# Peptides against a protein of PDB entry 5IXI, part 10

Target 1, 141 residues: chain A of PDB entry 5IXI
Amino acid sequence: TPLLDASSLEYLFAQGQYDLVKCLAPIRDPKTEQDGHDIENECLGMAVLAISHYAMMKKMQLPELPKDISYKRYIPETLNKSIRQRNLLTRMRINNVFKDFLKEFNNKTICDSSVSTHDLKVKYLATLETLTKHYGAEIFE

## One batch from the design tools (peptide; made by RFdiffusion4, then SolubleMPNN)

Design b1_p9_6_s1 (from b1_p9_6 with Y5F)
Fold by OpenDDE base, seed 3:
Structure b1_p9_6_s1 (fold): chain B 141 residues (1-141), chain A 9 residues (1-9)
Amino acid sequence: as target 1 above (141 residues)
Amino acid sequence: SLINFSKKI
């Protein structure tokens, strides 16, 4: 893994979030249906990382965040559109599982100070490399 | 699909 100074890491993390959500760094094509599920899972996981990073930077507990906080603003717009096309029960399940995990992640990882904002940025960018078609090359070449 | 975030913790 490349060594990045703090300012470079901060910049790349911010830009990477924007590029992922706006699909400027498009997700790789799934090789199978299971691969598609794995990609979706990783995107939702990255949303947890991004939200947790935001909370840590603002020194906020999750209950202090907006009530309607969701993955919708933190995943690729294409994936968000795909999820919106699924039936109500499926969407409710995704929403519920996401919120439950976000709470658990905050309590066990963030509140216990087992992970730093630096760790979250590194994990986010590393995952971004595995998910996107070419963005990873810009970071790790 | 099943969501498996446990590996993120």
Scores: peptide ipSAE 0.087, ipTM 0.755, DockQ to the pose 0.183
Fold by OpenDDE base, seed 5:
Order: structure tokens, then sequence, then C-alpha cells
Structure b1_p9_6_s1 (fold): chain B 141 residues (1-141), chain A 9 residues (1-9)
């Protein structure tokens, strides 16, 4: 496997986001109920990575992001549809936890831990490989 | 169910 240069990594990161959201790289089938929750958590986590990467590329701080920032366009469309069909209390909880974690991630990881955009792309693609059925082989072979 | 993002930090 050849070493990825910066341009190749940027391309794969952008393509990976598109493929995940559009379900061109479908998420793996959950083995258990807990596995399904783990998959959802990882997808929401990747939304945080994607938003943080965007903010860093734009030289924006979290307070400068849109007030209605959400995971909705950063997760698989099938998962987004599933979440939208859940009861109000569940959706409120997901929204609140996501917003709280985004703030925490910005403070503890982006600001305090010197995480780079390179690190975010690598983390995103590595997670994508574990969540999708066959897409990982296309990235790292 | 609990939402856990701890693996991302």
Amino acid sequence: as target 1 above (141 residues)
Amino acid sequence: SLINFSKKI
C-alpha cells in the first residue's frame, strides 16, 4: 500500500463523507441491539469529526458556526431518516448530547490537544472502514 | 440507550 500524500488523503476524506451520507458505502449490519447503538454512536461521532474539520479549514471557532449546526447532513441518510422517526424525547436527547459533545470536543480535542486536520481525516477514514461492509478495502489496499 | 462518543476523544 503506497503512502498517501496530502492531496490523496483530502480526496479520500471528501469522497468518504459523500459515500457514507449517500449510503454508497452502506453501514454494516448490526449483530446485536448494542452493536446497532455502537454503529449509531460512531456515525454521530464522525459527524463531530467532519464538522470540526470544516471549522478548522475555515479558521472558525465553534461559536462562529451556524446556531442550528446539526449532525443531519453528516450521517447516513438512512440513519437520519430513522432518527427523525423516533419519539420526541429520544430526538431531543440525541440533539442535546450531540451539541454538548461537539462543544466538549472543540474544547478538549481541537483547542487543548493540538489535533490537526490531518488527524481528523485519518480518524474519520479509519472509523469509516470499521462501519461499512466493504468500503474499507477500497481505501487502504 | 446511552449515546457514547468517548472513543472519538
Scores: peptide ipSAE 0.095, ipTM 0.759, DockQ to the pose 0.180
Fold by OpenDDE base, seed 2:
Structure b1_p9_6_s1 (fold): chain B 141 residues (1-141), chain A 9 residues (1-9)
Amino acid sequence: as target 1 above (141 residues)
Amino acid sequence: SLINFSKKI
């Protein structure tokens, strides 16, 4: 983007991940039950972006990543705690959907070289702005 | 609840 140079984008992406996970940039309160589900979906989607970015930076394919890689380290701690409190079948469903999506995203987006690490950072930060209360507003106003 | 990440592709 014309508003951010490469170094600034790299910094903001790293800081944004930290702020999201540590809840320093807390996610917005849901207005409805469906809104809450949408927020969770977006958070899990951001985990896919973060993991994919990591894999690309390390020049690793998804099968080369640890088999236990999951969303757990890439979503807000509060959301992670919430998911852990859900029943086994629900957690299994979330895990399976996440793994399937991560694989599909890698195949259709990363393996085809249609998306760069730059694109992932931009998408991540843009999503972060929509999910958090006031974080990043100065960047996308 | 429904989980849908399709918008990310």
Scores: peptide ipSAE 0.095, ipTM 0.762, DockQ to the pose 0.178
Fold by OpenDDE base, seed 1:
Formats: sequence, C-alpha cells, structure tokens
Structure b1_p9_6_s1 (fold): chain B 141 residues (1-141), chain A 9 residues (1-9)
Amino acid sequence: as target 1 above (141 residues)
Amino acid sequence: SLINFSKKI
C-alpha cells in the first residue's frame, strides 16, 4: 500500500469528491435492491463526511453553515436526480434524517471523539474505493 | 426505503 503524505491525501480527497459528484467515477451497479439501498446510504454518509470536513476546515459550527445545507452538492448527480423524482414525503424524510444525522455526527463524532480532518479524508476515500467501479483502486493498489 | 447512516458513527 502506497504511503500517502498530507498533500497527496488532500489532493485525492478533493479529486475524489469531484469525481463522485460528477459521476466521473461512477458508483457500482447494485446487485440487489438491498444493495441499491446500501449504495445510497453510503453516498449520503459520504455527504456527511464531506460537509463535516468542510465545516472543520473552515472552523465553522453547524449553525454557521448555510441554512439550506444539503446532501445535494455532495452526492452523485445521478442519485440526486433519482431523489428528486421521489414523492414529497420521501424527500422530506430524507432531508430530515440527513439533517438530524449531520447534527448527531457533529456532536458525537467530531466534537466528542475529536475526529480529525485527516480521519475524514481517509474514511471518505476508503468508502469511495468500495463504492465505485474503477476508482479508488488506484489509491490502495 | 430506509436511510441508515449509523455505520458512519
């Protein structure tokens, strides 16, 4: 496994976010319906990691983030389109659960456990590797 | 569909 220094990790994290959102690194095809749900959950989880990383880097608390903070900019565009096609109640549920989890993650993981930005990048890239078809393997080859 | 982020905490 290649040793990644801080600068390389920062680059890969930024590039990985871009590639995931823009679907340049497409997510793997679901093998089952449950697998599809797992993929969606992982994507939304990665959005939490990305937002938390952003907040930490800017030394911002969650209340200081835009009121319209959402997963929309941090998940694959294909998934975002899929969510937009769902009914209002489903979209409301996703939004509420996401916001609640983001708050909980910030309080219990970021604040209480002192998770670093480094840890978030590593976890993000590791998840990206398992989630995408061809990406990430280049990182841990 | 269920949303489960618990694996991230």
Scores: peptide ipSAE 0.096, ipTM 0.762, DockQ to the pose 0.180

Design b1_p9_7_s1 (from b1_p9_7, 3 letters changed)
Fold by OpenDDE base, seed 4:
Structure b1_p9_7_s1 (fold): chain B 141 residues (1-141), chain A 9 residues (1-9)
Amino acid sequence: as target 1 above (141 residues)
Amino acid sequence: KKPKVLTSF
């Protein structure tokens, strides 16, 4: 496995976010209905990582971010479109679930400084590799 | 259910 310097990791992280959102790195096909739900859940988690990383880089606390912060710009566009088509209660649930994920991650993982921006980038990219069909295989070889 | 990506740090 090649050693990635800080600049390379930053580049790959930015590119990975773009590729996920723009579906250039499409998410893998679900094996079951539950797997599909798990995939969507991981996408929400990826949004939490991206937002947390942003906040850390800007030295901001999550409560300082706009109240309307959402997963919408941090998940695959196809998934975002799918969610928009779901009923109101489902959309409300997803919003609440995401906010709960964000709050919990901030309180239990970010605020205690147990993780660094480096850790977030590595976890994001590692998850991206497993979440998408073929993306970034050589990065971790 | 907490996503796996948010665990194991």
Scores: peptide ipSAE 0.644, ipTM 0.955, DockQ to the pose 0.825
Fold by OpenDDE base, seed 3:
Order: C-alpha cells, then sequence, then structure tokens
Structure b1_p9_7_s1 (fold): chain B 141 residues (1-141), chain A 9 residues (1-9)
C-alpha cells in the first residue's frame, strides 16, 4: 500500500508519467515474446489511465476530448518508435485496440463513478513499479 | 486482451 499524502501522490504521479514517456524509468526486459506483447498491452493501458485521469481532473467526458486522441504521447518513446516502424495494418489494429480499451474503461469504470483520481494515480504508480526495471519500490509496501 | 492495469477497480 502507498504511504503518501495527497500532495506527494500528485507530484509523483506527474513525475511518473514523465519518467515513463521519456524512458527515464525504462520498461523491463521481456522474458518471452508473449511477455513483450503483454508489456506493450499494459503500456496502452497506462495511456488509458493517464487520459482518463486528465479528463476527470478537467471534469470532461471522454467524447469531449479530441477525436484524434492517441496513445502516442502517453507511452514510452522507445515503444512509440517501435510501433511506428510496423506496417500500416498493424498500426491500425493497435489504434483500434487502444480506442476500445479507452472506451470500455470509460463506460464501465469512469462513468459509474466507482473510482477517483486518487485511485487512478495509485494504480498508475503501482503498475509503473512492476512495468519498469526499477521504480517506486520505496513508495509501496 | 484487456490490460491488467485496467482491471481490479
Amino acid sequence: as target 1 above (141 residues)
Amino acid sequence: KKPKVLTSF
């Protein structure tokens, strides 16, 4: 469990997003090809969390966000570069999968008001700890 | 496959 006050959690959440995207907290090495796919999938999920948190903080519904909202600004730059090198059909599938993740999360988790921005920050940072090579071990118990 | 990070809420 996290041992942080609200202000510290807000700071660490912002810093954690920056560290993930800028690869200051690099993604862990995949153990298998399937593990690599799972890691990429979790990164797309992290993008969904970040966007959902933003929308909630701004008191916006997801349909109010730009139509071309994408994972590109919310995933590790190294992964973004890798995806850009894949063929068009693969990139289209990834875009569609991400959109589905975002829509489903909004409809089933955000819109029912079952979670708070605090919950999103905790989940984001906790996942960051497991997704990256070394991060945040001192924050959680 | 739904990411694990989006579950357990």
Scores: peptide ipSAE 0.644, ipTM 0.955, DockQ to the pose 0.806
Fold by OpenDDE base, seed 2:
Structure b1_p9_7_s1 (fold): chain B 141 residues (1-141), chain A 9 residues (1-9)
Amino acid sequence: as target 1 above (141 residues)
Amino acid sequence: KKPKVLTSF
C-alpha cells in the first residue's frame, strides 16, 4: 500500500466523512439482525471519532462542546432517517448510548496525549474500508 | 457493546 502523507490523509479523511454521511460510500448490507445492530453501533463509533477529531483540532475538551452534540451529522443519512422513524424511547436510548461512547472514548483514549488526530484519521479511514461496500480498497490494498 | 472502531488505540 502507498504511504499517505499528512496532506493526502487530511483530504481522504474529509472526503471519507462526506462519503459516509452522504451515502456515496454506502454501508455494507447486514448479514444478520445482529450484524445490522453492529453496523449501527460502528456508525455511532465513527461519529465519536469525527467529533473527537474536531475537538482535538480546535484544542477543545469534550465538555466544552455543546451539550446537545449529536451523531446526526456524522452518520449515514439513511441510518439517520431510520433512527428518526423509531419511537422516542428508542431514540433516547441511542442518544444515551452515543454519549456513553463519546464519554468513554474521551476518558480512556482522547485524554491520552499519545493519541493524535493522525491516529483518528487512520482509524476512521480503515474502518470505512470494512464498514462500506469496497471503499478505500485501492488505498489499503 | 463497544464499537470496534473505538478500540485498539
Scores: peptide ipSAE 0.646, ipTM 0.955, DockQ to the pose 0.794
Fold by OpenDDE base, seed 5:
Order: sequence, then structure tokens, then C-alpha cells
Structure b1_p9_7_s1 (fold): chain B 141 residues (1-141), chain A 9 residues (1-9)
Amino acid sequence: as target 1 above (141 residues)
Amino acid sequence: KKPKVLTSF
């Protein structure tokens, strides 16, 4: 497998985001109830990566992002629909969990570490392989 | 718990 140049990686990252959100690469079936919760958390984490990558590309810090930043357009549409149908307390918890993930990742990884946009793209694509049913088998061979 | 995707950088 040849090394991916920067342009190819950028393309695959953009396509991967599209495939995840549009469910063209559907998330894998949970093996247990806890696995289902883990999958949901990983999706929220993928949203954090996507937002962080966007901020870095725009030379923006987290406080400069909109105050109402949300995971909604960065997770699978099926999951987003599911969350929107859950009760108020559950939706409030998920929103708080996401905001905590975003703040912590910004503080500990983006601000206090030497993580690059390249690292974010690689991690995003690698996670797609584990999070979805049959995606990415040809990318990291 | 923290998502795996946000760790191991």
C-alpha cells in the first residue's frame, strides 16, 4: 500500500466524514448494551475530532467557535435522529457529555500537545474502520 | 467514559 500524500489524505478525510454522517458507511451493530453506548461515545468523539480539525484549519481557538457548537451535523444521521427522539434528561446529558469531551480535548490535546491536523485525519479515518461495518479496509493495508 | 478516539495521540 503506497503512502498517502497530503492531498489524498485530505480527500479521504472529507469523504470519510461524509460517509459517516450520511450513513454510507453505517456504524457497526452493537454486541451489547454497553457496546452501543461506547459506539455512541465514539461518534461524539468523532465530532470532536472534526470540529477540532476545522478550528485548526481556520487558525481558530475553541473559545472563538460559536457558543452553540453541536455534535449534530458531525455524527451519523440515524444516530442524530435517535438522540432527538430521546427524553429531555437524556438529551441534556448527551449535550453536556459532548461539551465536556470537546473542552477536555481542546485543553489537553490541542492546546497542551503537539497534535497536528495530519494526526487528526489519520485518527479519524482509522477509527472509521473500527466504528463502521466494512469501511476503510483498502486504506490502511 | 472518554472515547477511545480522543486518546492515544
Scores: peptide ipSAE 0.646, ipTM 0.955, DockQ to the pose 0.839

Design b1_p9_7_s2 (from b1_p9_7, 4 letters changed)
Fold by OpenDDE base, seed 5:
Structure b1_p9_7_s2 (fold): chain B 141 residues (1-141), chain A 9 residues (1-9)
Amino acid sequence: as target 1 above (141 residues)
Amino acid sequence: KKPKILTSF
């Protein structure tokens, strides 16, 4: 269980994002309807972390990000396809919820707290393990 | 509700 250096952590973070989006690390089966909703919310949260990490690496503030920023390329492709087939009101709700998550996280965590890119990578990978069926066991062992 | 990933660091 050797410690991960900065380069190794950066690689694992990038690979984890790829595995989540491409469903190479498939999300776990929900135990209940509420669990399914929670999984979806955590995926939206993963998108927030990925975007925040990108912004921090590029030394950009949230207002400098594209106005049409979306969760779509930061969540599992299967979930994205599912959302696109839901009714208009549901899709509007999800889009608004995500934008609220992003704004709140930026204001209350990134701007008001001392959260580093290192912290984001660790949190992302740890959450990835909980969201997926059999991923991440070797990393945190 | 807020995702768990965004609440605890």
Scores: peptide ipSAE 0.553, ipTM 0.941, DockQ to the pose 0.829
Fold by OpenDDE base, seed 4:
Structure b1_p9_7_s2 (fold): chain B 141 residues (1-141), chain A 9 residues (1-9)
Amino acid sequence: as target 1 above (141 residues)
Amino acid sequence: KKPKILTSF
């Protein structure tokens, strides 16, 4: 938000990532099965933003990132546990989908537009509000 | 389906 200074935004972004992964800001209950799928998809998107932010801060390109880069450490632990219990083909699909998201976002958004780390932090926190049960009120109040 | 978070940029 325009009311947050840079230091406050940096803190909230870091805390938001922690809260999402540790489920201190738990994912909202899905309204339908499709909503549940959408929530998982947005969580993968959150992972893309987190990784992209890290890469930008380190001035790294995608080929420079670890080959085993994954969403696993950037999504809610409960969701990660759920995915790990799914069959091999499903897990392979999710991995491919995530890598496609990351690659496309990097190419079309990071490289082709003037998206900054500031923009990523704002978008991350805004989306966190929509994904979680109670977290948004504190940030945007 | 692209997540909404990635399409707004």
Scores: peptide ipSAE 0.560, ipTM 0.943, DockQ to the pose 0.858
Fold by OpenDDE base, seed 1:
Formats: C-alpha cells, sequence, structure tokens
Structure b1_p9_7_s2 (fold): chain B 141 residues (1-141), chain A 9 residues (1-9)
C-alpha cells in the first residue's frame, strides 16, 4: 500500500466525501435486507465522522454547531432521497438516532479520547472502501 | 444498532 502524507490524506478525504455524497462512488448492493439496514447505518456513521472532523478543524464544540444539524449533506444523495420518501415517524426516528450517534461519539470518542482529525480521515476512507463497490482500491491495495 | 464505524476507536 502507498504511503500518504498529510496533504495527500487531506485531499483524498475531501474527495471521498464528495464522491460518497454525489454517488460517484456508489454504495455496494445489499446482500440481504439486514445488510441494507447496516449500510444505511454506516452512512449515518460516516456523517457523524464528517461533522466531527469539521467541528474539530473549526475548533468548535458540539453545542456550537447549528441546532438543526443533519445527516442530509453527508450521506449519499440516493439514500437521502429514499429517506425523504419514508413516513414521518420513520424520518423522526432516523433524525433522533443520528443525533444520538453524534452526541455519543462526541462525548465518548472526541472529548474523552485522543482521537485526532488524522484518525477520523483514515477511518472515513477505510470505511468508504468497505461501503462502496470499488473505491479506495488504489489506497489499500 | 450502533454503526461499526463508531465502535472501533
Amino acid sequence: as target 1 above (141 residues)
Amino acid sequence: KKPKILTSF
């Protein structure tokens, strides 16, 4: 596998976020219904990482972020469209679950551990490789 | 169910 310096990693992280959201790196086909749910869950997790990275880079605490912060800008557009078509109770559940994920991650990982922006970028790209059909092969080969 | 990505730090 190639060695990535800080500048290269920053570029790939930014590009990876763009490719995931714009579906240029489409998520893999689910093998089962449960696998489909797991994929959606990981996408919400990707949103948590992206938001946490942003907050850390801006030296912001979670309460300083907009109160209506959402996963919508950080997940695949196709998934976002799918969620918008679901009923109100389902959408409310997803919103609450996401906010719980974000808060818990901030408390237990960002605030209470030594996790850095570098760690978040590496984890994001590694997970992106597992979620998509063939993205990241050049990085982890 | 907690996403895998958030459990392995």
Scores: peptide ipSAE 0.556, ipTM 0.942, DockQ to the pose 0.814
Fold by OpenDDE base, seed 2:
Structure b1_p9_7_s2 (fold): chain B 141 residues (1-141), chain A 9 residues (1-9)
Amino acid sequence: as target 1 above (141 residues)
Amino acid sequence: KKPKILTSF
């Protein structure tokens, strides 16, 4: 459970996004190939949360977002570089998977539930701790 | 598979 007031949470959420993308909080080393795939999946999920939070703050619906909305600005730069070097079919699959994640999350969690921007920030930071090397452990109890 | 971050709200 996080022990933060609203202003501290807002700051840490912004800083956490920056640290993840810039690899100042580097993602943990995968233990297996499947673990590596799971890490990449969670990073795509982090992008979904970041985009959803942005849309909610701007009072935008998903159809109002750019049609070329992508995970690229919301995942670690190292992972983005890795994905860019994969073949066309693989990149197409990843794009489709991400778009499916985003649409499903919007419909089932944002539209059909009472999830707030506060909830998204908490979940983002909690997941960030699990994805990265010893980051943010002191924030939660 | 669906990432854990999106399933546990």
Scores: peptide ipSAE 0.550, ipTM 0.941, DockQ to the pose 0.828

Design b1_p9_7_s3 (from b1_p9_7, 3 letters changed)
Fold by OpenDDE base, seed 2:
Structure b1_p9_7_s3 (fold): chain B 141 residues (1-141), chain A 9 residues (1-9)
Amino acid sequence: as target 1 above (141 residues)
Amino acid sequence: KKPRVLTSF
């Protein structure tokens, strides 16, 4: 496994976010219905990481971000399209789940632990490898 | 269910 310097990580993290959202690195096919739900759940988690990283880079606390902050720009466009086609109640539930993930991550991991932007990038990229179809193999092998 | 991506830091 190659060692990545800060510049390389920054580049790969930015590229990885782009690839995930634009579906250039498509998410893996679900093995079961529950797996499909887990995949969506992980995508929401990826959005939490991306937003947390953004906030940390801006030296902002999450409560300082707009109250209408959303996962929409941080998940695969195909998934976003799918969610938009679901009924209002379902979309509200998804939004609440996301907000809960964001709040809990902020309270327990960002605030209570010494997690750095570096750690977030590593976790994001590592998860991309497992979440998408063969992404990052050359980096993490 | 908490996403795995948000755990084990």
Scores: peptide ipSAE 0.640, ipTM 0.957, DockQ to the pose 0.837
Fold by OpenDDE base, seed 3:
Structure b1_p9_7_s3 (fold): chain B 141 residues (1-141), chain A 9 residues (1-9)
Amino acid sequence: as target 1 above (141 residues)
Amino acid sequence: KKPRVLTSF
């Protein structure tokens, strides 16, 4: 767990989101097909964290957000391009899976637990280290 | 399968 002041953590979280989406911090190479699926799943989870953090910062509950919320703006651009090339049924499944992740996280973790924006930022950055090739080497050990 | 990133809070 990093020992950072609030302003530094806020900055790193914002930069980390940008780096993940813009592939400046590229996701690691999958070791197997299943690992590749797990990586994609974690990316969807990262999108859930980012959206949840946004909602909390704006003092909004997820049901108040647009119904067309998507993972597309919160995952690596390379992964987004890959997903858009898949067939309709696969894309529909991914959309449904993401929406289920978001709903469950909101209901159980955000609403029923004392999770703060600080907790989300720490988890996001910690996961970013494991998900990408070399990100976070200066902060995490 | 629930992503690990969404667990252990």
Scores: peptide ipSAE 0.638, ipTM 0.956, DockQ to the pose 0.843
Fold by OpenDDE base, seed 4:
Structure b1_p9_7_s3 (fold): chain B 141 residues (1-141), chain A 9 residues (1-9)
Amino acid sequence: as target 1 above (141 residues)
Amino acid sequence: KKPRVLTSF
């Protein structure tokens, strides 16, 4: 992001989160069933980034966050609706997977590396380009 | 499978 200053990056990150959740930047169509699963996993990962960024900005550790924290408000609304319609065991699995992603990311990347909120914003926006249909192309040209 | 977005930091 050599051409993006801190203010621009902060704005784009906030807008990107909004666009992803509200499906203004819709996720790309899966090419295969496995691709669809990968897309959902990336969305869960995006939720981890968003939550981690929030925690870092508030200087909070994961145990200080609400125990009922979830991916639900950090993923595309269409995907959230889809997951809500799945059976209990599937929803439990997804919740466990997400919590594992969050815990591992916090332990290995946030705590054991020099990752900053800046790095999280860059990675989030870069992933929007690949995860959504037409978003962010101008940013990374 | 670990999401790509959480790797390469």
Scores: peptide ipSAE 0.641, ipTM 0.957, DockQ to the pose 0.860
Fold by OpenDDE base, seed 5:
Structure b1_p9_7_s3 (fold): chain B 141 residues (1-141), chain A 9 residues (1-9)
Amino acid sequence: as target 1 above (141 residues)
Amino acid sequence: KKPRVLTSF
């Protein structure tokens, strides 16, 4: 909106990341088992956006990031704890899925299109509204 | 499947 300048958007994006990870904006309850899986996938996607935004702000390419880059600090703490309790095969699958998401997003969206840090922040915040229970209710009323 | 958040840019 016209009222959201660059500084305000940067602040909201940083606060949104904090709220998601610290569960101050709790993720919504799944409607079905498949919905639960979709929610986890979206959380992994949110981690990809956050990491991509960081890399772009630092003028870094994906290969310049640490090889052990992980979703763990970029998803809700409750989800991270849940994943840690799952069996080895499931944890391996999730790690591989995340790395595939990150690689594909970098190659096909960041490198092959003209996506800006502004676009990433808007997409992150918009998704946060749908992913969490009542995020933004006090801001947009 | 690919997360919705990573599509439609």
Scores: peptide ipSAE 0.639, ipTM 0.956, DockQ to the pose 0.811

Design b1_p9_7_s4 (from b1_p9_7, 3 letters changed)
Fold by OpenDDE base, seed 3:
Structure b1_p9_7_s4 (fold): chain B 141 residues (1-141), chain A 9 residues (1-9)
Amino acid sequence: as target 1 above (141 residues)
Amino acid sequence: MKPKVLTSF
């Protein structure tokens, strides 16, 4: 766990989201096909964290979020392009899987436990370090 | 399967 003050953590979290989406911090190369699937799954999870953090900051419950909430703006642009090239049924499955992740995380982790926005930021940044090629080495080494 | 990033809270 990084030892950062609240202002520094807030800044790094915002910058980390931008770096992931804009591929300034590119995701690591998969070691196998299954690893590639796991990486994509973690990216969907990162989108869940980002959206959950936003909802908590705005004091919104999940039903108050737009019905068409999507992972598209919260995952790497390269991955988003890859998903858009897949067939309709595959894209529908990914959308459904993401919505299930979001709903389950909100119900079981956010609502049924005492997870804070601070915890989400730390988890997000820690995952960036393992998910991307060389991000956050100066903080997590 | 649930992503690892959404566990261990």
Scores: peptide ipSAE 0.536, ipTM 0.938, DockQ to the pose 0.827
Fold by OpenDDE base, seed 1:
Structure b1_p9_7_s4 (fold): chain B 141 residues (1-141), chain A 9 residues (1-9)
Amino acid sequence: as target 1 above (141 residues)
Amino acid sequence: MKPKVLTSF
């Protein structure tokens, strides 16, 4: 298992976010309909990690973030397009689910534990490996 | 269902 210094990890995390959102590292093909739902769910989770990391780096708390904070800029563009095509009720549900994930993660994991920005970056990159077709193989071999 | 990525910290 290769060791990553702080600067390398920061770079990979930034690049990983870009690759996921821009679909340069496309998400894996779902094996079943349920698997497809799980993939979308994990993408929402990835958005939570990215936002939480951002907030921590800026020494901000959820109440200080924009009221219209959304997952849109933190999930694959293809998924975002797909969601926008769904009916209003579905989009509302997804938005509520995301906000609940963000709130719960912030309260139970960020505020009530010693999770660091380092931990978030590692978890993000590790998840990219499982979520995408073949990203990060050189790191998590 | 809670995403796996948000668990096991």
Scores: peptide ipSAE 0.540, ipTM 0.938, DockQ to the pose 0.861
Fold by OpenDDE base, seed 4:
Structure b1_p9_7_s4 (fold): chain B 141 residues (1-141), chain A 9 residues (1-9)
Amino acid sequence: as target 1 above (141 residues)
Amino acid sequence: MKPKVLTSF
């Protein structure tokens, strides 16, 4: 992993979020059905990172976040469209899974003083490299 | 199953 200064990391993190959501860095094609499920789970995880980073920057606790906080604005638009086409029970399940991920991450990781916004940015960008088709090769080679 | 991105901090 290359050494990045704070300003460069901030820029890359912001751009990475934009690229993922806008599908400028499209998620990779699943190799199997299970791989597809894993990809969706990682996207939900990326949403958790993005929201957690925001909360940390604003010094907000999970209960202070909007009650209607969701993954929708933090995952690829194509995936969001796909999920919206699924039935009510499936959408409820996905929402519950996301809520559980967010709650668990907050309780077990964000409350740990050893985790910083810097760490979240690094993990986010590193995951983009593995989650998307061609992103990050020039950064993490 | 916990996403990999949320582990190993």
Scores: peptide ipSAE 0.541, ipTM 0.939, DockQ to the pose 0.806
Fold by OpenDDE base, seed 5:
Structure b1_p9_7_s4 (fold): chain B 141 residues (1-141), chain A 9 residues (1-9)
Amino acid sequence: as target 1 above (141 residues)
Amino acid sequence: MKPKVLTSF
């Protein structure tokens, strides 16, 4: 278990985001229908973390973010394709769920607590290990 | 439900 300095953490966080979106670290197979739904929700949560980290790094507040901010470029491409194939009502629900996640996280965690960009990066990378099939295995070879 | 990744900070 190597010591991880700030520069290494920044690199791993950036690479992790790329790997998740490009499916280089593919999401794990769902065990049940509910598990599949949970995986999708976690992916939406990962998008919230990525956006929140970006906002904090740019010293921006949530109201200063673009009005049409979306999860689309922050989730696995395969999941994005799947969502685009679903009916209008389902896509509307997913969009509303994501917006609720983002607003609640901003209010209850970012604004009302002492969460740092460091905390977001650690949580993101830790979640990748549980969300994907074999993430990090190449590091420990 | 709230995603696990957004909890336990």
Scores: peptide ipSAE 0.539, ipTM 0.938, DockQ to the pose 0.810

